# Peptides against a protein of PDB entry 7C96: the designs that were tried, part 72

Target 1, 73 residues: chain A of PDB entry 7C96
Amino acid sequence: PVIPDDFRCPISLELMKDPVIVSTGQTYERTCIEKWLQAGHGTCPKTQQTLTSTVLTPNYVLRSLIAQWCEAN

## One batch from the design tools (peptide; made by RFdiffusion4, then SolubleMPNN)

Design b2_p24_5_s2 (from b2_p24_5, 9 letters changed)
Fold by OpenDDE base, seed 5:
Structure b2_p24_5_s2 (fold): chain B 73 residues (1-73), chain A 24 residues (1-24)
Amino acid sequence: as target 1 above (73 residues)
Amino acid sequence: DMEEWVKKAQENVEKYLKREEEKK
């Protein structure tokens, strides 16, 4: 089935397993955004805004929604 | 390598954004 855009990581284009929210409010797969940061990029991949913080907050709501979607599809 | 990975990441983000716009 077609994966909802909100469930796909903008970086990997794959279904997110461990979605995290960056300071700009955008969500990415943890491993992807961590690698992005490790590469020396301190900006939000989607918005290109400079991140005010490197703290990654787990998006538990989205994780649950994805889990439910996977169960149904 | 990291350079190629970053390039691919940026390319994917563009694809992602394009699809988002097409749904509007």
Scores: peptide ipSAE 0.759, ipTM 0.933, DockQ to the pose 0.972
Fold by OpenDDE base, seed 1:
Structure b2_p24_5_s2 (fold): chain B 73 residues (1-73), chain A 24 residues (1-24)
Amino acid sequence: as target 1 above (73 residues)
Amino acid sequence: DMEEWVKKAQENVEKYLKREEEKK
C-alpha cells in the first residue's frame, strides 16, 4: 500500500521508525536529521529555516499512528 | 560520502514537497 506522506521522512522518503520533531515543528527520521546536522547544516530541510535548537523531540503520537497503520497494512 | 548524501537528501525533500503540493 501507498505510504501516507505524513508517515514518510522528507529526507529518506521512507516510513519513519523513530520520528523526531525539530524546532520548526517538522518531523523527520531521527537518524536522517542527525546526519543532516552532522553534515553541518543547521536548517530545517523542508522549511529552510534556521533551527533555534538542535534538540530533537520524539514524536510519540506519530510513532503510534505509524504503528497502527503498519498493523492494518 | 557525506556530500553526496546531503545532495540526495535535498533532492528527496524537493520530491516530498512536490507531492504535498500536488495533493493540495
Scores: peptide ipSAE 0.759, ipTM 0.933, DockQ to the pose 0.973
Fold by OpenDDE base, seed 3:
Structure b2_p24_5_s2 (fold): chain B 73 residues (1-73), chain A 24 residues (1-24)
Amino acid sequence: as target 1 above (73 residues)
Amino acid sequence: DMEEWVKKAQENVEKYLKREEEKK
């Protein structure tokens, strides 16, 4: 079935397994955003806003929603 | 390499944003 856009990582375009929220409020796959930061980029991939922090907060709600969607599809 | 990965990442983000616009 078609994967909802909100469940796909903007960087990998794949279903997120470990979604994390950056300072701008956008969500990405942990490994993807970590690699982006490691590459020296200090901006949000989607919005291009400057990140005020490199702290990555687990998006447990989205993770749960994705898990439920996967179970149903 | 990292440079190529970053370019691909940016390309994917653009595709993602394009899809978002098409669904509006």
Scores: peptide ipSAE 0.759, ipTM 0.933, DockQ to the pose 0.976
Fold by OpenDDE base, seed 2:
Structure b2_p24_5_s2 (fold): chain B 73 residues (1-73), chain A 24 residues (1-24)
Amino acid sequence: as target 1 above (73 residues)
Amino acid sequence: DMEEWVKKAQENVEKYLKREEEKK
């Protein structure tokens, strides 16, 4: 089935398993954004804004929604 | 290769953004 845009990681274009929120409010797959940061980039991939923090906050609500969607599809 | 991965990441982000705009 078609994966909802909000459930796909902007970096991998795949269904997110461990979505995390960056300082700009955008959500990415944890492994993807961590690799982006490791590459030396300190900006939000989608908005190009400089991240005010490298803290990654788990998006539990989205994770739950994705899990529910996966169970139904 | 990290450099190649970054390029692919940027390319994917562009694709993602284009899809988002098309759905508006």
Scores: peptide ipSAE 0.759, ipTM 0.932, DockQ to the pose 0.973

Design b2_p24_5_s3 (from b2_p24_5, 11 letters changed)
Fold by OpenDDE base, seed 5:
Structure b2_p24_5_s3 (fold): chain B 73 residues (1-73), chain A 24 residues (1-24)
Amino acid sequence: as target 1 above (73 residues)
Amino acid sequence: SMAEWVEEMQKNVEEYLERLKKLE
């Protein structure tokens, strides 16, 4: 089935397994955004906005939605 | 390399954004 774009990581274009929210409110796969940050970048890949924090917050809601989608498809 | 990875991911982001535009 076609994966909803909202369930895809903007960086990897793959179904997110461990989605995390950055300070701009955008969600990415944890490993992807961590690599981006480790590379010395301090901006949001999607919006180009400067991140006010490097804290990554697990997106439990999205994780659950993705899990449910995977079960149904 | 990390530089190559960044370049690739940026292309992916661009593609992702393009997909979103098509949905609007």
Scores: peptide ipSAE 0.513, ipTM 0.851, DockQ to the pose 0.893
Fold by OpenDDE base, seed 4:
Structure b2_p24_5_s3 (fold): chain B 73 residues (1-73), chain A 24 residues (1-24)
Amino acid sequence: as target 1 above (73 residues)
Amino acid sequence: SMAEWVEEMQKNVEEYLERLKKLE
């Protein structure tokens, strides 16, 4: 079925498996945003805002929502 | 390469944003 945009990683365009929140409040797939940061970038891919921190916070709510969606579809 | 990966992901981000704009 059609994957909701909110469940897709802006970087990979794929269904997120391990969504994490960056300092700007945007959510990405962990592996994707880590690669972006490791490449030396300090901005939010989606908003282009400068990240105030490189800390990645697991988005457990979204993770659960995605899991529920996958079970239902 | 990492450079190629970055270029690809940036294109994806652009596509993603375009999709969102259509929903707004």
Scores: peptide ipSAE 0.525, ipTM 0.856, DockQ to the pose 0.891
Fold by OpenDDE base, seed 3:
Structure b2_p24_5_s3 (fold): chain B 73 residues (1-73), chain A 24 residues (1-24)
Amino acid sequence: as target 1 above (73 residues)
Amino acid sequence: SMAEWVEEMQKNVEEYLERLKKLE
């Protein structure tokens, strides 16, 4: 089935498995954003806004929504 | 390489944004 864009990581374009929220409020796949940060970048890939923190917060709500979608499809 | 990965992901981000624009 067609994966909703809201469930796709902006970086990998794949269904997110471990979505995390960055300081700008955008969500990415954990491994993807970690690689971006490890490469020395300090901006949000999607919005290009400067990150005020490198802390990554698990997006449990989205994770649950994706899980529910996967179960139904 | 990491440099190549960054280039690729940036292209993906651009594609992602294009998809969103089509929905607007």
Scores: peptide ipSAE 0.494, ipTM 0.846, DockQ to the pose 0.896
Fold by OpenDDE base, seed 1:
Structure b2_p24_5_s3 (fold): chain B 73 residues (1-73), chain A 24 residues (1-24)
Amino acid sequence: as target 1 above (73 residues)
Amino acid sequence: SMAEWVEEMQKNVEEYLERLKKLE
């Protein structure tokens, strides 16, 4: 089935496994955003806004929703 | 390389945003 865009990482375009929220409120796959930050970038890939923090907060709600979707599909 | 990865991910982001715009 087609993966909902809300469940896709903007960076990898793949189904997120470990979604994390950045300071701008956008969600990405942890490994992807970490790689982006390690590359020396301090902006949000999707919005291009400057990140006020490099703290990555797990998006447990989304992770659960994705898990439920995977079970049904 | 990292440079190639960055280029690819940026293209992906653009594609992602385009998809969202079509759904609006």
Scores: peptide ipSAE 0.531, ipTM 0.857, DockQ to the pose 0.892

Design b2_p24_5_s4 (from b2_p24_5, 11 letters changed)
Fold by OpenDDE base, seed 2:
Structure b2_p24_5_s4 (fold): chain B 73 residues (1-73), chain A 24 residues (1-24)
Amino acid sequence: as target 1 above (73 residues)
Amino acid sequence: SMEKWMKEAEKNVEEYLKREELKK
């Protein structure tokens, strides 16, 4: 089935398994954004804004929505 | 390699953004 864009990681283009929110409010797959940061980047991939923090907050709401979608598809 | 991964990541982000802009 067609994966909703909001459920896909902007970096991997795949369905997110462990979505996390960065300081700009954008969501990415944890492993992807961690690699991005490890590479020396301090910006949000989507917005190009400088991250005010490197703290990654789990997006439990989105995780739940994705899980529900997976159950139905 | 990390360099290859980064290039692909940047390409994917660009593609994702283009798709988002085309949403009606």
Scores: peptide ipSAE 0.378, ipTM 0.793, DockQ to the pose 0.884
Fold by OpenDDE base, seed 1:
Structure b2_p24_5_s4 (fold): chain B 73 residues (1-73), chain A 24 residues (1-24)
Amino acid sequence: as target 1 above (73 residues)
Amino acid sequence: SMEKWMKEAEKNVEEYLKREELKK
């Protein structure tokens, strides 16, 4: 089935497994955003805003929603 | 390579954003 855009990582375009929220409020796959930051970028891929923090907060709500979607499909 | 990965990452982000705009 077609994966909802809200469940796909903007970087990998794949279903997120470990979604994390960055300082701008956007969500990405943990491994993807970590690699993005490691490459020297200090900005949010979607908004291009400078990240005020490097803290990555697990998006448990989205993880749960994705799990529910996977169970139904 | 990291450079190649970044090129693809940037391309994917662009594609994602385009799709989001089309939905509006």
Scores: peptide ipSAE 0.421, ipTM 0.814, DockQ to the pose 0.909
Fold by OpenDDE base, seed 4:
Order: C-alpha cells, then structure tokens, then sequence
Structure b2_p24_5_s4 (fold): chain B 73 residues (1-73), chain A 24 residues (1-24)
C-alpha cells in the first residue's frame, strides 16, 4: 500500500523507523537528520529555517502511529 | 561520499516537497 507522506522521511523518502523532531517542529529519520547536521547544515531540510537547536526529540507518537499502520497494512 | 549523500538528500527533499505541494 501507499505509505502516507507523513510517515516518510523527507530525506530518505522511506518509512521512518526512528522519527525525531527538530527545533522547527519537522520530523525526520534520526540517522538522516544527524548526517545532515554533521555535514555542516544548520537548517531544516523542509523549511530551510535555521535550527535554533541541534537537539533531536524522539517522536514517539509518530513512531507508534507508523507501527500501527505497518501492522494494519 | 558525504558529498554524494548530500546531493541525494537534497534531491529527495525536493521530491518530497513537490509531492506535498501536489496534495494542496
């Protein structure tokens, strides 16, 4: 079935396994955004806004929703 | 390489955004 865009990482275009929220409120796959930041980018991939923090917050709600979706599909 | 990865990442983000815009 078609994977909802909200469940796909904007960077990898794949179903997120470990979604994390950046300072702008956008969610990405942890490994992807970490590489992005480590490469020297200090902006949010989607919004191009400068990140006020490099802290990554686990999006447990989304992770759960994705898991539920995977079980149902 | 990291450069190659970044190029792909940027390309993917662009593609993702295009898809989202089509839904609006």
Amino acid sequence: as target 1 above (73 residues)
Amino acid sequence: SMEKWMKEAEKNVEEYLKREELKK
Scores: peptide ipSAE 0.458, ipTM 0.830, DockQ to the pose 0.908
Fold by OpenDDE base, seed 3:
Structure b2_p24_5_s4 (fold): chain B 73 residues (1-73), chain A 24 residues (1-24)
Amino acid sequence: as target 1 above (73 residues)
Amino acid sequence: SMEKWMKEAEKNVEEYLKREELKK
């Protein structure tokens, strides 16, 4: 089945397992965005906006939606 | 290496954005 774009990490292009929200409101796979930040980037990969914080907030809602989708497919 | 990873990451982001444009 085709994975919905909203469920794929923009960085890895894979189904997200631990989605987290950055300061710009965009969601990425935790490990991916952490590597991005560790590499010295201070911008949001998708929007190129400067991140106002390095805090990563778990996207529990999306995690649940992905889990439900996986169960159905 | 991290450098190679970053190059791939940037390429993937670009691809992701292109796909979104195609859906419009």
Scores: peptide ipSAE 0.485, ipTM 0.841, DockQ to the pose 0.912

Design b2_p24_6_s1 (from b2_p24_6, 16 letters changed)
Fold by OpenDDE base, seed 3:
Structure b2_p24_6_s1 (fold): chain B 73 residues (1-73), chain A 24 residues (1-24)
Amino acid sequence: as target 1 above (73 residues)
Amino acid sequence: MAEEVRKELASQVEGKEETAERFY
């Protein structure tokens, strides 16, 4: 079935396995956002907003929701 | 390599990589 947009990484467009939240509140796949930051970017890929921090916080709630969806599909 | 990654990621975020989308 079609993957819900909220479960897809805005960068890879794939189902997120290790979702992390950036300072703007947007969520991305860890590896994708890390590469974005390593490439020298200081903005949020989706919103273009400047990141106030490079800290990445695991989105455990979303991880759980994705897991539940995967079990049903 | 840094530039390549930058362009690829930017392209995907902008939705220019429809082929990268995955469906189940």
Scores: peptide ipSAE 0.033, ipTM 0.583, DockQ to the pose 0.060; fails the geometry check
Fold by OpenDDE base, seed 1:
Structure b2_p24_6_s1 (fold): chain B 73 residues (1-73), chain A 24 residues (1-24)
Amino acid sequence: as target 1 above (73 residues)
Amino acid sequence: MAEEVRKELASQVEGKEETAERFY
């Protein structure tokens, strides 16, 4: 079935496996955002806002929702 | 985000890695 947009990484457009939240509140696949940060960027890929922190917080709710969706589909 | 922006972003982040939408 069609994957909900909110379940896809804004960068890879793939179903997120390890979604993490950046300081701006946007969620990305961990691998994608880590590569972005490692490349020297200090902004949110989607919003271009400056990140106030480079801490990546696991989006447990979304991870759970995605898992449930995968199990149901 | 706009497809154009997404493509550029993906290119910057993942290099030559293929980026495509996935459907299940």
Scores: peptide ipSAE 0.027, ipTM 0.573, DockQ to the pose 0.053; fails the geometry check
Fold by OpenDDE base, seed 4:
Structure b2_p24_6_s1 (fold): chain B 73 residues (1-73), chain A 24 residues (1-24)
Amino acid sequence: as target 1 above (73 residues)
Amino acid sequence: MAEEVRKELASQVEGKEETAERFY
């Protein structure tokens, strides 16, 4: 079945396993956004907004929703 | 810097290969 867009990492385009929220509110797969930051970028990949912080906050709600979707599909 | 990473990530996000300059 088609993976809901909200469940896919904007970078990898794959179902997120460890979704994290950046300062702009966008969510990415942890490993993807970490690589982006390590590559020297200081912006949000999707929105191009400057990140006010490099703190990555786990998106527990989304993680749960994805898990539920996986159970049903 | 990690050029390969930048190009790959940019391509994945916006559907085309681009340089890091577009994000600065």
Scores: peptide ipSAE 0.031, ipTM 0.572, DockQ to the pose 0.049
Fold by OpenDDE base, seed 5:
Structure b2_p24_6_s1 (fold): chain B 73 residues (1-73), chain A 24 residues (1-24)
Amino acid sequence: as target 1 above (73 residues)
Amino acid sequence: MAEEVRKELASQVEGKEETAERFY
């Protein structure tokens, strides 16, 4: 089945397994955004907005939705 | 996001160039 775009990491384009929210409100796969930050970038990959924080917050709601989608598909 | 920008971003982060089309 077609994977909803909101369930795909904006960077890897793959179904997110550990989605995290950045300060701009965008969600990425943890591994992808960590690599981006470790590379010295301080902006949101998708929006190019400057990140006010490098804290990554787990998106538990999205994780749950993706899990439910995986169970059904 | 423009396809070229997405490909470059993916290459920079993951060390690979993504060829899949992006719709969001």
Scores: peptide ipSAE 0.026, ipTM 0.558, DockQ to the pose 0.055

Design b2_p24_6_s2 (from b2_p24_6, 13 letters changed)
Fold by OpenDDE base, seed 4:
Structure b2_p24_6_s2 (fold): chain B 73 residues (1-73), chain A 24 residues (1-24)
Amino acid sequence: as target 1 above (73 residues)
Amino acid sequence: DAAAVLEELKSQVEGNEETAKRFH
């Protein structure tokens, strides 16, 4: 089955396992965005907007949706 | 390769050449 775009990390293009939300509201795989930040970047990879915070918030709703999708597919 | 993946993502919004400057 085709993975819904919203379930794919914009960076890895893979199904997200640990989706986290950045300050711009975009969601990425935790490991991907952490690597981006560790590389010294302070912008949102997808939107290029400056991040107002480097805090990564777990996207539990999306995690649940992905889990449900995985169970059904 | 994480760097390659990130580079590809950035290239979509900033262009290949500009992205290359950040990772090379």
Scores: peptide ipSAE 0.021, ipTM 0.557, DockQ to the pose 0.059; fails the geometry check
Fold by OpenDDE base, seed 5:
Structure b2_p24_6_s2 (fold): chain B 73 residues (1-73), chain A 24 residues (1-24)
Amino acid sequence: as target 1 above (73 residues)
Amino acid sequence: DAAAVLEELKSQVEGNEETAKRFH
């Protein structure tokens, strides 16, 4: 079935496996955002805002919702 | 509540396609 948009990474457009939240509140696939940061960027890919922190916080709620969806589909 | 969380998450999805264009 079609992956719900809210379960897809803004960068990869793929189903997120390890969603993480950046300082701006946006959520991305960990691997995607890490590569972005490692490339020397200090901004949020979606909002273009400067990140006040490079800490990536796991979005466990979203991960759980995605898992539930995957189980049903 | 999962439903409430989803609604909030949906607001963050808007513009994803446009954002992704910069990476594809």
Scores: peptide ipSAE 0.076, ipTM 0.565, DockQ to the pose 0.752
Fold by OpenDDE base, seed 3:
Structure b2_p24_6_s2 (fold): chain B 73 residues (1-73), chain A 24 residues (1-24)
Amino acid sequence: as target 1 above (73 residues)
Amino acid sequence: DAAAVLEELKSQVEGNEETAKRFH
């Protein structure tokens, strides 16, 4: 089945397995955003806004929604 | 409400195609 765009990482364009929220409120796959930060970037990939923090917060709601979709498809 | 949450998240995904052009 076609993966909803809302469940795809802005970077990898793949279904997110471990979605995390950055300081700007955008959500990415954990591994993707970690690689971006480790490469020396201090901005949000999608918005280009400067990150006020490099803390990554798990997006439990989205993870749950994706899990439910996967169970049905 | 899952639908309401998805609508909010959808706005965050807006422009993914443009973003993807920078990475692919």
Scores: peptide ipSAE 0.032, ipTM 0.519, DockQ to the pose 0.667
Fold by OpenDDE base, seed 1:
Structure b2_p24_6_s2 (fold): chain B 73 residues (1-73), chain A 24 residues (1-24)
Amino acid sequence: as target 1 above (73 residues)
Amino acid sequence: DAAAVLEELKSQVEGNEETAKRFH
């Protein structure tokens, strides 16, 4: 089935398995954003805003929603 | 509330296609 856009990573465009929130409030797949940060970038891929922190916070709500969708599809 | 959370998530995803083009 078609993956809802709300569940897709801005970078990979794939269904997020481990969604994390960056300081700008945007959510990405953990592996995608970690690679971006490891490459030396200090900005948000989507907004291009400077990150005030490189801490990645799990988006538990979205993770749960994705899990529910996966169970049904 | 739940509706507000979903709207926020939706806003985060809007424009993802354009963003992704920079990485592919």
Scores: peptide ipSAE 0.127, ipTM 0.606, DockQ to the pose 0.678

Design b2_p24_6_s3 (from b2_p24_6, 18 letters changed)
Fold by OpenDDE base, seed 2:
Structure b2_p24_6_s3 (fold): chain B 73 residues (1-73), chain A 24 residues (1-24)
Amino acid sequence: as target 1 above (73 residues)
Amino acid sequence: DAEKVLAERRSQIEGKEETAKRFY
């Protein structure tokens, strides 16, 4: 089955396992965005907006939705 | 183009990782 776009990390394009939200509201796979930040970038990979914070917030709702989707597909 | 931007970002990330691996 086709994975919903919202369930894929904008960077890896793979189904997210540990989705986290950045200050711009975009969600990425934790490992992907962490690598981006560790590389010294201060912008959102998708939107290019400057991050007001480098804090990563777990997207529990999306994680649950993805889990449910995986169970059904 | 959003897809192009994302491709560039991914390339940058992968490039940095590759460079880092070279030094370790």
Scores: peptide ipSAE 0.052, ipTM 0.597, DockQ to the pose 0.053
Fold by OpenDDE base, seed 3:
Structure b2_p24_6_s3 (fold): chain B 73 residues (1-73), chain A 24 residues (1-24)
Amino acid sequence: as target 1 above (73 residues)
Amino acid sequence: DAEKVLAERRSQIEGKEETAKRFY
């Protein structure tokens, strides 16, 4: 089946395994956004908005939804 | 355009060789 777009990382376009939320409210795969930040970028990849913080918050709700979808498909 | 720029950035960050294909 086709993976829902909301379950894919905006960077890798792959199913997220460790989704994290950035200051703009967008969610990315942890490893992808960490690489982006380590490269010296200070903006949100998808929206181009400046990040007010580089803190990454685990998106537990989305992680759970993805897990449920994977079990059903 | 904006989509092209984003696509290029995504390619640079993750690389095609790191993308694992999932078959559904």
Scores: peptide ipSAE 0.053, ipTM 0.613, DockQ to the pose 0.046
Fold by OpenDDE base, seed 1:
Structure b2_p24_6_s3 (fold): chain B 73 residues (1-73), chain A 24 residues (1-24)
Amino acid sequence: as target 1 above (73 residues)
Amino acid sequence: DAEKVLAERRSQIEGKEETAKRFY
């Protein structure tokens, strides 16, 4: 089945397993955004907005939705 | 160069043509 766009990491384009929210409100796979930040980038990959924080917040709601989708599909 | 690579990657991220499917 087709994976909903909101369930895919903007970086890897794959179904997210550990989605995290950055300061701009965008959600990415944790490993992907961590590598991006570790490379010295201070912007949101998708929007190019400057990140006001490098704190990554787990997107629990999305994680749950993805898990439910995976179970059903 | 680095800037070109970043630009290309951002283009991919923002692209609307790419889709992901699960195959069994």
Scores: peptide ipSAE 0.054, ipTM 0.594, DockQ to the pose 0.073; fails the geometry check
Fold by OpenDDE base, seed 5:
Structure b2_p24_6_s3 (fold): chain B 73 residues (1-73), chain A 24 residues (1-24)
Amino acid sequence: as target 1 above (73 residues)
Amino acid sequence: DAEKVLAERRSQIEGKEETAKRFY
């Protein structure tokens, strides 16, 4: 089935396993955004907005939604 | 393990999608 766009990481374009939220509110796969930050970038890959924080917050809601979708499809 | 099962399911879904892309 067609994977909802909101379930795909903007970087890897794959179904997210460990989605995390950045300061801009966008969600990415943890490993992807960590690599981006480690590379010295200080902006949001999707929006190009400057990140006000490098804290990554687990998106538990989305994680749950993706899990439910996987079970149903 | 629930996470392992879901991870495998994610892989299966992505695999099927990638396969489909090759035919369409």
Scores: peptide ipSAE 0.029, ipTM 0.553, DockQ to the pose 0.047

Design b2_p24_6_s4 (from b2_p24_6, 15 letters changed)
Fold by OpenDDE base, seed 5:
Structure b2_p24_6_s4 (fold): chain B 73 residues (1-73), chain A 24 residues (1-24)
Amino acid sequence: as target 1 above (73 residues)
Amino acid sequence: EAAKVLEERRSQVAGKEETAKRFH
């Protein structure tokens, strides 16, 4: 089945398993964004906005929606 | 700085394809 765009990480283009939100409000796969930050980048990959924080907030709602979708498809 | 702001605005509406081109 076709994976909804909102369920795919902007970096990996794969279904997110551990979606996290960055300070700009964009959501990425945790592993992907962590690697990006560890590489020394301080911007949002998608928007290129400067991150005001490197704190990653779990997107529980999206995680739940993805889980539901996976179970139904 | 104004140019940067505009670029950020454009990036905010950039689609999956645009992002993919940057990383892939």
Scores: peptide ipSAE 0.025, ipTM 0.551, DockQ to the pose 0.162; fails the geometry check
Fold by OpenDDE base, seed 3:
Structure b2_p24_6_s4 (fold): chain B 73 residues (1-73), chain A 24 residues (1-24)
Amino acid sequence: as target 1 above (73 residues)
Amino acid sequence: EAAKVLEERRSQVAGKEETAKRFH
């Protein structure tokens, strides 16, 4: 079945396995956003807004929703 | 590929269509 867009990383376009939230509230796959930050970028990939922090917070709710979707499909 | 899609998505962020999709 088609993967919901909200479950796909804006960068990789793949189903997120370790979704993390950035300071702007957007969610990305951990590895993708880490590479982006390591490359020297200080903005949110999707919105281009400046990040007020580089702390990455696990999105447990989304992780759970994705897991439930995977089990049903 | 991914870069192109990302750029297109960026252009939609401020748009009504993207907002509707985000908060469906």
Scores: peptide ipSAE 0.036, ipTM 0.573, DockQ to the pose 0.056
Fold by OpenDDE base, seed 1:
Structure b2_p24_6_s4 (fold): chain B 73 residues (1-73), chain A 24 residues (1-24)
Amino acid sequence: as target 1 above (73 residues)
Amino acid sequence: EAAKVLEERRSQVAGKEETAKRFH
């Protein structure tokens, strides 16, 4: 089955396992965005907007949706 | 100001394909 694009990390292009939301509202795989931030970047990879915060908020809803999709497919 | 806001909004709707070009 085709994986919904919204379930893929913009960076890794892989199905997200631990999706997190950045200040711009975009969601990424935790490990991917952490590496990006650790590299010294202060912008959102996808939008290039400056991040107002480096806090990463777990996207529990998406995590659940992905889990459900995986179970069904 | 309007141009800046518009550009930011456009960036938000950028597709996975465009993003992939930057990372892959």
Scores: peptide ipSAE 0.028, ipTM 0.555, DockQ to the pose 0.203
Fold by OpenDDE base, seed 4:
Structure b2_p24_6_s4 (fold): chain B 73 residues (1-73), chain A 24 residues (1-24)
Amino acid sequence: as target 1 above (73 residues)
Amino acid sequence: EAAKVLEERRSQVAGKEETAKRFH
C-alpha cells in the first residue's frame, strides 16, 4: 500500500519509526534529524527555517497513527 | 531520488521561487 506522505520522514523518505518534532513543527525520524544536527546544520530540512531550539520532541500522536496504519495495512 | 523529493517537499512549504533561490 502507498505510505501516506505525512508518515514518511522528509529526509529518509521511509516510514518513520521514532518520529520527533523540531522547533518548526515539522516531524522527522529521530536518527535522521540527529545526524543532520550533528553535521552542523541549524535549519529545518523541509522548511529551511532556522531552528529556535535543537530539542527533539517525540511525536507520540503520529507514532500511534503510523502504528495503526501498519496494523491495518 | 531523495534530493529531488526533498526539494519538491520544500517547494510546497517555502514556495517555488524561494526554493529556486536557495538551490540556484
Scores: peptide ipSAE 0.024, ipTM 0.544, DockQ to the pose 0.074

